# Designs tried in a protein design run: peptides against a protein of PDB entry 7BDX. Part 1

Scores and structures below are computed, not measured.

Target 1, 212 residues: chain A of PDB entry 7BDX
Amino acid sequence: EMGAAACTLLWGVSSSEEVVKAILGGDKALKFFSITGQTMESFVKSLDGDVQELDSDESQFVFALAGIVTNVAAIACGREFLVNSSRVLLDTILQLLGDLKPGQCTKLKVLMLMSLYNVSINLKGLKYISESPGFIPLLWWLLSDPDAEVCLHVLRLVQSVVLEPEVFSKSASEFRSSLPLQRILAMSKSRNPRLQTAAQELLEDLRTLEHN
Positions, changes and structure headers below are counted from each chain's first letter, unless a header gives other numbers.
Peptide ipSAE is a variant of ipSAE made for these designs: the mean of its two directions, with the distance scale d0 fixed at 1.0 Angstrom where the peptide's residues are scored. Compare it only between designs on the same protein; published cut-offs may not carry over.
A fold fails the geometry check if it doesn't show the stated peptide or something in it is severely misdrawn.

## One batch from the design tools (peptide; aimed at target 1 A76 R79 L126)

Design b1_p8_4_s4 (made by RFdiffusion4, then SolubleMPNN; its pose is not in this set)
Fold by OpenDDE base, seed 1:
Structure b1_p8_4_s4 (fold): chain B 212 residues (1-212), chain C 212 residues (1-212), chain A 8 residues (1-8)
Amino acid sequence: as target 1 above (212 residues)
Amino acid sequence: as target 1 above (212 residues)
Amino acid sequence: SLLEKLEK
């Protein structure tokens, strides 16, 4: 309980750029983010089934950790830190997203996807995560999720790839050959307006790329 | 380990007034400081002997908690919060300082004494802690510590009482009857310049009060 | 649009 409470407060205050700078400017950042990855991994490995106790201390703790990573990635110096000094954490997040089944740990998936999206704002970050083994299959695995918020954040990450010619060109063949077009088209008709918009925008971006 | 790391980062960033305001402005502050007191108490109760593993995760965690309390108490709104909404935490800190033997948990004592000193900057805080049962005996118990830093922070807290006429007048009889004058005189001859100065200043303040 | 997102 105490650890979860402290971590939740740290998550809350990490919404400030100055706090992110203070976290990263210390000598403990590397250790913290190393343990973060290990803790998140241990949590996911401890899941005996598809049901998560969302209100458990452990769940809240892991959510706060994912939130901190997201807030760090939302700042330029934080992205640089993650991409340069905490690549193992990024690899862990990608691995965990692959380990979780559709509908499993939805909130955690959203938080982790948001962190990866923020990292993808940095070209170096986008290159790193997109060159991860199985990145394209991972995107489609995640898009099979029944949760609209998960799918939304996957579509946003896909859009980051599509909008960067240097990255898209490297994966264009695999992307085109495996694209779940029917699934994305179905999402463009979603009752969820955010998901609908994201799917429509992605389809428009893809059409633009096909005409070039 | 993860909890200690998160708590240590929270401690570090809590040196900022804006971070303290953010911590206190949330809806989780009360719960956090309630659990803080319980955690610190549980730690002290778990001590089987006079030896503390200073580098243990548990010790680092408790040190960070005490540090956060100190940083909160260093800010006006933080003192107001502690005195109005977390009196149980203040009572716990006073209790723990009484439970620890001379030379036991020196670093923790210093951190807790620093927090109480910061609280004593607020007249309401000073009144509250000085009216705690056994406060004067507690000061003398703590002054018997062989550690110069512990004694320094006790003398600073004593000075806060002596410099506030409204508080000192209420306890003046007990204070004068039990004052370890010989101990304070010995400290005024200390090789530790900070302790020496604090003892000299207190002796001067006491002499001034005797002439009034 | 590549917009940064903060969590709280």
Scores: peptide ipSAE 0.038, ipTM 0.853, DockQ to the pose 0.106
OpenDDE base, seeds 2, 3, 4, 5: peptide ipSAE 0.035, 0.038, 0.037, 0.038; ipTM 0.851, 0.853, 0.852, 0.853; seed 5 fails the geometry check

Design b1_p8_8 (made by RFdiffusion4)
Pose (drawn by RFdiffusion4):
Structure b1_p8_8 (pose): chain A 212 residues (1-212), chain B 210 residues (1-210), chain P 8 residues (1-8)
Amino acid sequence: as target 1 above (212 residues)
Amino acid sequence: EMGAAACTLLWGVSSSEEVVKAILGGDKALKFFSITGQTMESFVKSLDGDVQELDSDESQFVFALAGIVTNVAAIACGREFLVNSSRVLLDTILQLLGDLKPGQCTKLKVLMLMSLYNVSINLKGLKYISESPGFIPLLWWLLSDPDAEVCLHVLRLVQSVVLEPEVFSKSASEFRSSLPLQRILAMSKSRNPRLQTAAQELLEDLRTLE
Amino acid sequence: AAARAAAD
């Protein structure tokens, strides 16, 4: 209970750039981010499906962990630190997104997809994520999730890699072969404006790159 | 005059999340949200045989109080703090909406309805408001108001209550059937565009979940 | 690219 309370407080204060710089400056953050991935992996493996039932100081603990990772990656030196020091944590995040079934732990998936987008803002972070093993199959599969907030963060991540045609050119062929053009087109007609324009803007960039 | 000027200044700065977080600790020593409800209750009681005066120092004081409550409830930890600590203030807001006759204190009713909408974004806040005494009769009473801006914010709150699970097993199925569907339909053909669109949106949501 | 540089 005490461990989760401290992680929740750290999640609250990690929204500040001044606090994020202080976390990376203290010589204990490396250990914190290495054991964070282990705790997130342990939490996901412990779930035999079901849902989560807002596990008392268990789900709030991992949510605080993913929330901290997201708030750290939201700061320039935070996403820089993560791609240099905590590349294993990035591997764990990409692995846990594929390991989590659609509709299972939706809040955890959005927090994790938000952190991957934030790390992709760093040039090396974009290279590391896009060059990870089943990255393209993972993207199209996360789009098969019924939750609209998960689909929105997948499209935002896809738009981020698509916005760097150099990195996008390495993962050619499968971007044309396997892309769920129909699902992205359905998302360009959603009554939710943020999801609708995200898919509309991604479709504009996808059609423009195939011709230009 | 001095009290209202300081409250208006606080309403201006309360649009910041950093300021809102700073306000939530101050409620301990000086019961800011406890005495806010008393001041709002005292103001409406003082309008015995009369309606609003406006441009007054007293009118802008309570507007600033309701504006501050709204700007606090607009921040996630603000609406979280209100539903945990300031449930009496939420009771007062819901009570004063019913106590205010139609056409009386229109601006105050709109600011108050905005704060309830914001608190409803919090899961516990939605339960607390929807399970409050006389809540459905209050929605009907507020929709009988001639002012379009008040009707719009009532529809916005009703839409917030209609969306999300609320157990869904006839707990929310009866809430939808008990609404003034005729008045919502009349407001769907309204000459006020903002009101017409809110009633139209709400009607779509009522039909979607039927 | 400019947007990334500004973010960094």

## One batch from the design tools (peptide; made by RFdiffusion4, then SolubleMPNN; aimed at target 1 G67 A74 K107; its pose is not in this set)

Design b1_p10_1_s3
Fold by OpenDDE base, seed 1:
Structure b1_p10_1_s3 (fold): chain B 212 residues (1-212), chain C 212 residues (1-212), chain A 10 residues (1-10)
Amino acid sequence: as target 1 above (212 residues)
Amino acid sequence: as target 1 above (212 residues)
Amino acid sequence: LEPLTTQPPP
């Protein structure tokens, strides 16, 4: 209870750049983010089934942690901090996204994907996550999720890879050979306008890269 | 562990007025402060002896909570919030200060006294705490503490009462009859310069009020 | 790319 309440307040205020700077300017940030990864991992490992008590204190606590990580990664100094000093947390997020089944922990997946997307705005962050073992298969695994918000954030993360020629060139062969084109085309016809737009933009970017 | 880490970060950032406004501007502040009081009470009740594991996660968590309350009370809107919406928390702090023995939980006492001092800057807050049952005896109980920082913050809180004629007039008879004058005089000769100054200032204010 | 910010649910 109290931990989840405190963490939820910290999540709420972490939307401010000045709060992110204050979090990172302290000597406690490293410890906080290391324990964050462990806590998120412990939570996901304790899930015995598809029925999450989404309203549990533990779930709300982990959602708040993922929200804080997202908001830290929204800021330039936060991205640099995560990529330099908290790589294990990024590795944990990637691992947890792989461990979760389609339709499992949808809200947590969305928050984790938002954090990775924010990290991907930094070229060093994008390089780090895209060079992670199994990253391309992980994207397609996540794109199999029935949830439109999960799929939306996967498409945005894929777009971050496609929009960076240096990163895209390293994985272009694997990317092209495994691309779930029919799935992306189906998403471009989604009734969800955000998913539709993201899928259309990605298809346009992919077409542009085939002609260069 | 994780709760204490998150709460410690929230404490650190709560030194900002904008962060306090953000904490209070959310719909979760009421729940947070109600659980804060319960958590502080539970911690103090679980103390079986004078030996606190001061370095325990639980202790650090409660210190961070008391630090947050202090920082909220440092801001005008925070004082107004506590006095209007979180009176039970103020009552809890007063109760816990009474329940703790001299020399017990010194760091927590200091933080709680700092929070009450900040609340006392607001006339409505000062009225509320000074009209609390047993408030004057509680001040003298706390002034028996061997710790100079505890005594310093008691003297500052006493000064807040003395400097407000409307509040002082209500309790002036009880205050004068029970005033540990010899203890305050001894503090005015302390080797601790902060304690010495606070005791001297209070003695000057008391002398000024005897002549009016 | 514009960063994403999140808030707790109401």
Scores: peptide ipSAE 0.444, ipTM 0.881, DockQ to the pose 0.406
OpenDDE base, seeds 2, 3, 4, 5: peptide ipSAE 0.443, 0.443, 0.444, 0.442; ipTM 0.880, 0.881, 0.881, 0.881

Design b1_p10_3_s4
Fold by OpenDDE base, seed 4:
Structure b1_p10_3_s4 (fold): chain B 212 residues (1-212), chain C 212 residues (1-212), chain A 10 residues (1-10)
Amino acid sequence: as target 1 above (212 residues)
Amino acid sequence: as target 1 above (212 residues)
Amino acid sequence: EPITTAPPPP
């Protein structure tokens, strides 16, 4: 309980740029983010048997950790830190997103996807995650999720790849050959307005890339 | 480990007034400080047998909790919160300071005493802690500590009482009758310059009160 | 463009 409460408070205050700078300016940041990845991994590995109730202290702790990573990645210096000094954490997030099944741990997937999206705002971050083995298959695996928020954040991450010519060109062949176009078209007709918009924008961006 | 790391980061960032405001502006503050007191109490109760190594994750966690309380109490709105909404935490800190023997858990005692000193900057806080049963005997018990930092922060807390006529007048008889004058005089000759100064100032303040 | 998150309300 106490650890989850402290981590939840740290998550709440990490929405401030100054707090992110303070976290990263300390000598404990590297250790914290190293253990963060391990803790998230241990939690996901524990799920194979018991459907841990979403409201458990353990779940809340892992949500707070994922939230902190997201909020650190929201800031330029935080992205720089993650991409330069905590690559193993990014690798862990990518792995965990692959280990989770469609419909499993929706809230955690959303937060992890938000963190990857924020990392993708930095070209160095986008290069790192997009060059990860199995990245494109992972995107399509995640896009099969029944949850609209998971799909929304996958589409935003796909858009970040598509909008960067240097990154997109390296994977354009694989991207085009495996693109779940019918799934994205179905999302463009979603009743969820955010998902609908994101799918429409991505379809427009893809059309522009076919004509160039 | 992870809980202690998160709590340590929260401690570090709590040195900012804006972070204290953010912690207290959330809906989790009451729960956090409630569990904080319980966690600190559980730790101190566990010490009766095993000399837990000072470098344990548990010790580090409790130090961070005490540090957070101190940093919250350093700010006017934080003092108001503690005195109005978390009195049980203040009661717990007073109790734990009484349960610890001279030379036991020095670092924790220092942080707890710093928190009480910060609370004493508010007249309402000073009234609350000084009206606690056994407060004056507790001060003298703590002043018997061989550690100069413990003694320094006890002297600062004693000074906060002495400098408030409304508070001091209520306990002046007990204070005068039980004052460890020889101990304070010995501290005024300490090689520790901070302890020396604090003891000298307190002796000057006490002399002024005898002539009035 | 960046996403910031917060703990859910109780």
Scores: peptide ipSAE 0.384, ipTM 0.873, DockQ to the pose 0.390
OpenDDE base, seeds 1, 2, 3, 5: peptide ipSAE 0.382, 0.381, 0.382, 0.381; ipTM 0.873, 0.873, 0.873, 0.874

Design b1_p10_7_s2
Fold by OpenDDE base, seed 2:
Structure b1_p10_7_s2 (fold): chain B 212 residues (1-212), chain C 212 residues (1-212), chain A 10 residues (1-10)
Amino acid sequence: as target 1 above (212 residues)
Amino acid sequence: as target 1 above (212 residues)
Amino acid sequence: LEPLTTAPPP
């Protein structure tokens, strides 16, 4: 209980840029983000099935950790910190996203995807994550999720790759050969307006890239 | 480990007024400070003797909690919150200060005393804590501590009482009858300059009150 | 690209 409460407060206040700077300006940031990765990994490995207690102390704690990573990655110095000093955490997030089944731990997936998306705003971050082993297959695995919010954040991450020529050119062959076009087209007809818009925008950008 | 790390980061960033406002502006503040009192109480009750592992996860966690309370009480809205909405936490801190032996949990005592001192800056806070059962005996119990930092913070809290006529007048009889004058005089000769100064200032203020 | 922020649920 108390750990989850403290971490949740830290998550809440980490929406401030000045708080992120204060976290990173201390000597404890490296240790904290190292243990964060380990804690998230331990939680995912403890999941025996598709049902998690969303209200458990452990779940609340891990959500707060993922929320903190997201909010750190929202800030320029936070992205730099993660990409320079906490690459193991990025590797862990990529691994955990692959280890989770479609429909499993949806809220955690969303938070982790939001963190990776924020990292992808930095060219160095985008290069790092997109050059990770199995990145393209991972995107399509995640896009098979029945949850609209998971799929939305996958599409946003795909958009980050597509919009950066220096990154997209390296993966263009694999991307085109494996693109789940029918799935993305189905999302462009979703009843969820946010998912519909994101899928439509991605399809428009992909069409533009075929003509270039 | 992870809980202590998160709480320590929250402690560090709580030195900012804007962070204190953000903590208190949410719906989670009441729950957090309620559990804080319970957690600190559980820790103190688990102490079998005068030796604590200062480097334990639990010790680090409880220090961070006490540090957060101190930093909240440093801010005007934080003092108001504690005095209006978290009186049970103030009662718990007073109780725990009484339950600890001289020389036991020195660092925790210092943090708790700092929090009470900060609360004493607000007249409503000073009234609340000084009207608590056994407050004057508690001050003298704490002043028997062999640690100079504990004694320093006790003297500062005594100073807050002495400097407020509306509060001091209510306890003046008990205060004068129980005052450990020889102990305070010994502190005014301490090798610790901060303790020496605080004791000397208090003695000067007490002399001024005898002539009025 | 605009960064995403998140907060604890109420």
Scores: peptide ipSAE 0.428, ipTM 0.879, DockQ to the pose 0.428
OpenDDE base, seeds 1, 3, 4, 5: peptide ipSAE 0.426, 0.426, 0.426, 0.426; ipTM 0.880, 0.880, 0.880, 0.879

Design b1_p10_7_s4
Fold by OpenDDE base, seed 2:
Structure b1_p10_7_s4 (fold): chain B 212 residues (1-212), chain C 212 residues (1-212), chain A 10 residues (1-10)
Amino acid sequence: as target 1 above (212 residues)
Amino acid sequence: as target 1 above (212 residues)
Amino acid sequence: LEPLTTSPPP
């Protein structure tokens, strides 16, 4: 209980840029983000067994950790920190997103995708993520999720790749050959307006790239 | 490990007034401070057994909790919150300070005393603490501690009582009859300059009150 | 691209 409560408070206050700077300005940041990756990995590995109730202290704790990573990645110095000093955490998030089945741990998957999207705002972060082994297959695996919020954040991450010519050019052949176009077209007709808009914008960006 | 790391980060960032306001502006503050008292109590009750290493995850976690309470009490709205909405936590801190033997859990005792001192800056907080059953005996019990840092914070709390006529007048008879004057005089000759100064100032304040 | 922030559920 208490660990989840403390971590939830830290998550809440980490929406402030000044709090993110204070977290990163200390000597404890490296250790904290190292243990964060390990803790998230341990939690995901435990899900193959007993149905951990989504409201468990452990679940709330891991959600708060993923929320903190997201909010750190929302700030420029936080993105720089993650990309320079916590690459293992980024590798862990990519791994855990691959290990989770469609519909499994949806809330955590959304938070992890939001963190990767925020990291992708930095060109160095986008390069690091997109050059990770199996990144394109991972995007399509995640896009197979039945959850509209998961799919929304996958589409946003795909859009960040497509909008950066220096990154997209490296992946363009694999991307074009594996693109789940029918799935994206189905999302552009979703009843979820945010998913519909994101799929429509991505389809427009893709059409623009075919004509160049 | 991870809980102590998260709580230690929350402790570090709680030195900011804006972070204290953010913690208290949420709906989670009441629950957090309620569980804080329970967690601190559980830790102190466990000390009668195995020598919990002072560097244990549990020790670091409880130190961070006490540090957060101290930093919240350093801010005016934080004092108001504690005195209005978390009186049980103040009662728990007073209890735990009584339960700890001289020389036991010195670091935690210092943090708890610092929190009570900060609460005593508010007249409503000082009234609440000083009207608690056994408060004066508790001060003298704490002043028997061999640790100079414990004694320093006890003397500061005594000084906050002495400097407030509305509070001191209620306790003046018991205070004068039980005052460990020889102990305070010994502290005024301490090799620790902070303890020496605090004891000297308190003795001067007490002399001023005898002539009025 | 605008960064995303998140907060604990109520």
Scores: peptide ipSAE 0.449, ipTM 0.878, DockQ to the pose 0.428
OpenDDE base, seeds 1, 3, 4, 5: peptide ipSAE 0.448, 0.449, 0.449, 0.449; ipTM 0.878, 0.878, 0.878, 0.879

## One batch from the design tools (peptide; made by RFdiffusion4; aimed at target 1 E149 R191 R194 E201)

Design b1_p11_6
Pose (drawn by RFdiffusion4):
Structure b1_p11_6 (pose): chain A 212 residues (1-212), chain B 210 residues (1-210), chain P 11 residues (1-11)
Amino acid sequence: as target 1 above (212 residues)
Amino acid sequence: EMGAAACTLLWGVSSSEEVVKAILGGDKALKFFSITGQTMESFVKSLDGDVQELDSDESQFVFALAGIVTNVAAIACGREFLVNSSRVLLDTILQLLGDLKPGQCTKLKVLMLMSLYNVSINLKGLKYISESPGFIPLLWWLLSDPDAEVCLHVLRLVQSVVLEPEVFSKSASEFRSSLPLQRILAMSKSRNPRLQTAAQELLEDLRTLE
Amino acid sequence: PPPPPPPPPSP
């Protein structure tokens, strides 16, 4: 209970750039981010499906961990630190997104997809994520999730890699062969404006790159 | 005059999340949200045989109080703090909406309805408001108000209550059937565009979940 | 234009 309370407080204060700089400056953050991935992996493996039932100081603990990782990656030196020091944590995030079934732990998936988008803002972070093993199959599969907020963060991550045609050119062929053009087109007609324009903007960029 | 000027200044700065977080600790020593409800209750009671005066120092004081409550509830930890600590203030807001006759204190009713919408974004806040005494009769009463801006914010609150699970097993199935569908339909053909669109949106949501 | 910052995720 005490462990989760401290992680929740750290999630709250990690929204500040001054606090994020202080976390990376203290010589204990490396251990914190290594054991964070282990705790997130342990939490996901412990779930035999079901849902989560807002596990008392268990789910709030991992949510605080993913929330901290997201708030750290939201700061320039935070996403820089993560791609240099905590590349194993990025591997764990990408692995746990594929390991989590559609509809299972939706809040955890959005927090994790938000952190991958933030890390992709760093040039090396974009290279590391896009060159990870089944990255393209993972993207199209996360789009098969019924939750609209998960689909929105997948489209924002796809738009981020698509916005760097140099990195996008390495993952060619499968971007044209396997892309769920029909699902992205359906998302460009959603009544939710943020999801609708995200898919509309991604479709504009996808059609423009195939011709230019 | 001085009290209202300081409250208006606080309403201006309360649009910041940093300021809102700073306000939630101050409620301990000076019961800011406890005495806010008393001041709002005292103001409406003082309008015995009369309606609003406006441009007054007293009118802008309560407007600033309701505006501050709204700006606090607009921040995630603000609406979380209100439903945990200031449930009495939420009671007072819901009570004063029913106590205010139609056409009386229109601006105050709109600001109050905005704060309830914001608190409803919080899961416990939605339960607390929808399970409050006389809540459905209050929605009907507020929709009989001639002012379009009040009707719009009632429809926005009703839309917030209609969306999300609320157990969904006839707990929310009866809530939808008990609404003034005729008045919502009349407001869907309204000459006020903002009101017409809110009633149209709500009607779509009522039909979607039927 | 860049997308707006996302709000905290829903429960």

## One batch from the design tools (peptide; made by RFdiffusion4; aimed at target 1 I121)

Design b2_p18_3
Amino acid sequence: LAAAIAALLAAIAAAAAA
Pose (drawn by RFdiffusion4):
Structure b2_p18_3 (pose): chain A 212 residues (1-212), chain B 210 residues (1-210), chain P 18 residues (1-18)
Amino acid sequence: as target 1 above (212 residues)
Amino acid sequence: EMGAAACTLLWGVSSSEEVVKAILGGDKALKFFSITGQTMESFVKSLDGDVQELDSDESQFVFALAGIVTNVAAIACGREFLVNSSRVLLDTILQLLGDLKPGQCTKLKVLMLMSLYNVSINLKGLKYISESPGFIPLLWWLLSDPDAEVCLHVLRLVQSVVLEPEVFSKSASEFRSSLPLQRILAMSKSRNPRLQTAAQELLEDLRTLE
Amino acid sequence: LAAAIAALLAAIXXXXXX
């Protein structure tokens, strides 16, 4: 209970750049981010499906962990630190997104997809994520999630890699062969404007790159 | 005059999340949200045989109080704080909406309805408002108001209550059937565009979940 | 910033007491 309360407080203050700089400056953050991935992996493996039932100081603990990772990556030196020091945590995030079934731990997936988008803002972070093993199959599969907020964060991540045609050129062929053009087109007609324009903007960039 | 000027200044700065977080600790020593409800209750009681005066120092004081409550509830931890600590203030807001006759204190009713909408974004806040005494009769009473802006914010709150699970097993199935569908339909053909669209949106949501 | 807000709240409380 005490452990989760401290992680929740840290999640709250981690929204500040001043606090994020202080976390990386303290010689204990490396251990914190290594054991964070282990705790997130342990939490996901412990779930035999079901849902989560807002596990008392268990789910709030991992949510605080993913929330902190997201708020750290939201700051320039935070996403810089993560791609240099905590590359294993990025591997764990990408692995846990594929390991989580559609509809299972939706809040955890959006926090994790938000952090991957934030890390992709860093040039090395974009290279590391896009060059990870089943990255493209993971993207199209996360789009098969019924939850609209998960689909929105997948499209935002896809738009981020698509916005760097150099990195996008390495993962050619499968981007044309396996892309769920029909699902993205359906998302460009959603009554939710943020999801609709995200898919509309991604479609504009996808059609423009195939011709230019 | 001085009290209202300081409250208006606080309403201006309360649009910041950093300021809202700072306000939530101050409620301990000075019961800001506890005495806010008393001041709002005292103001409506003082309008015995009369309606609003406007441009007054007293009118802008309560407007600033309701505006501050709304700007606090607009921040995630603000609406979380209100539903945990200031449930009496939420009671007062819901009570004063029913106590205010139609056409009386229109600006105050709109600001109050905006704060309830914001608190309803919080899961416990939605339960607390929808399970409050006389809540459905209050929605009907507020929709009989001639002012379009008040009707719009009632429809926005009703839309917020209609969306999300609320157990869904006839707990929300009866809430939808008990609404003034005729009035919502009349407001769907309204000459006020903002009101017409809110009733249209609500009608789509009522039909979608039927 | 917290001190300024505390001062404003104190002024508002004094006005309500009056």

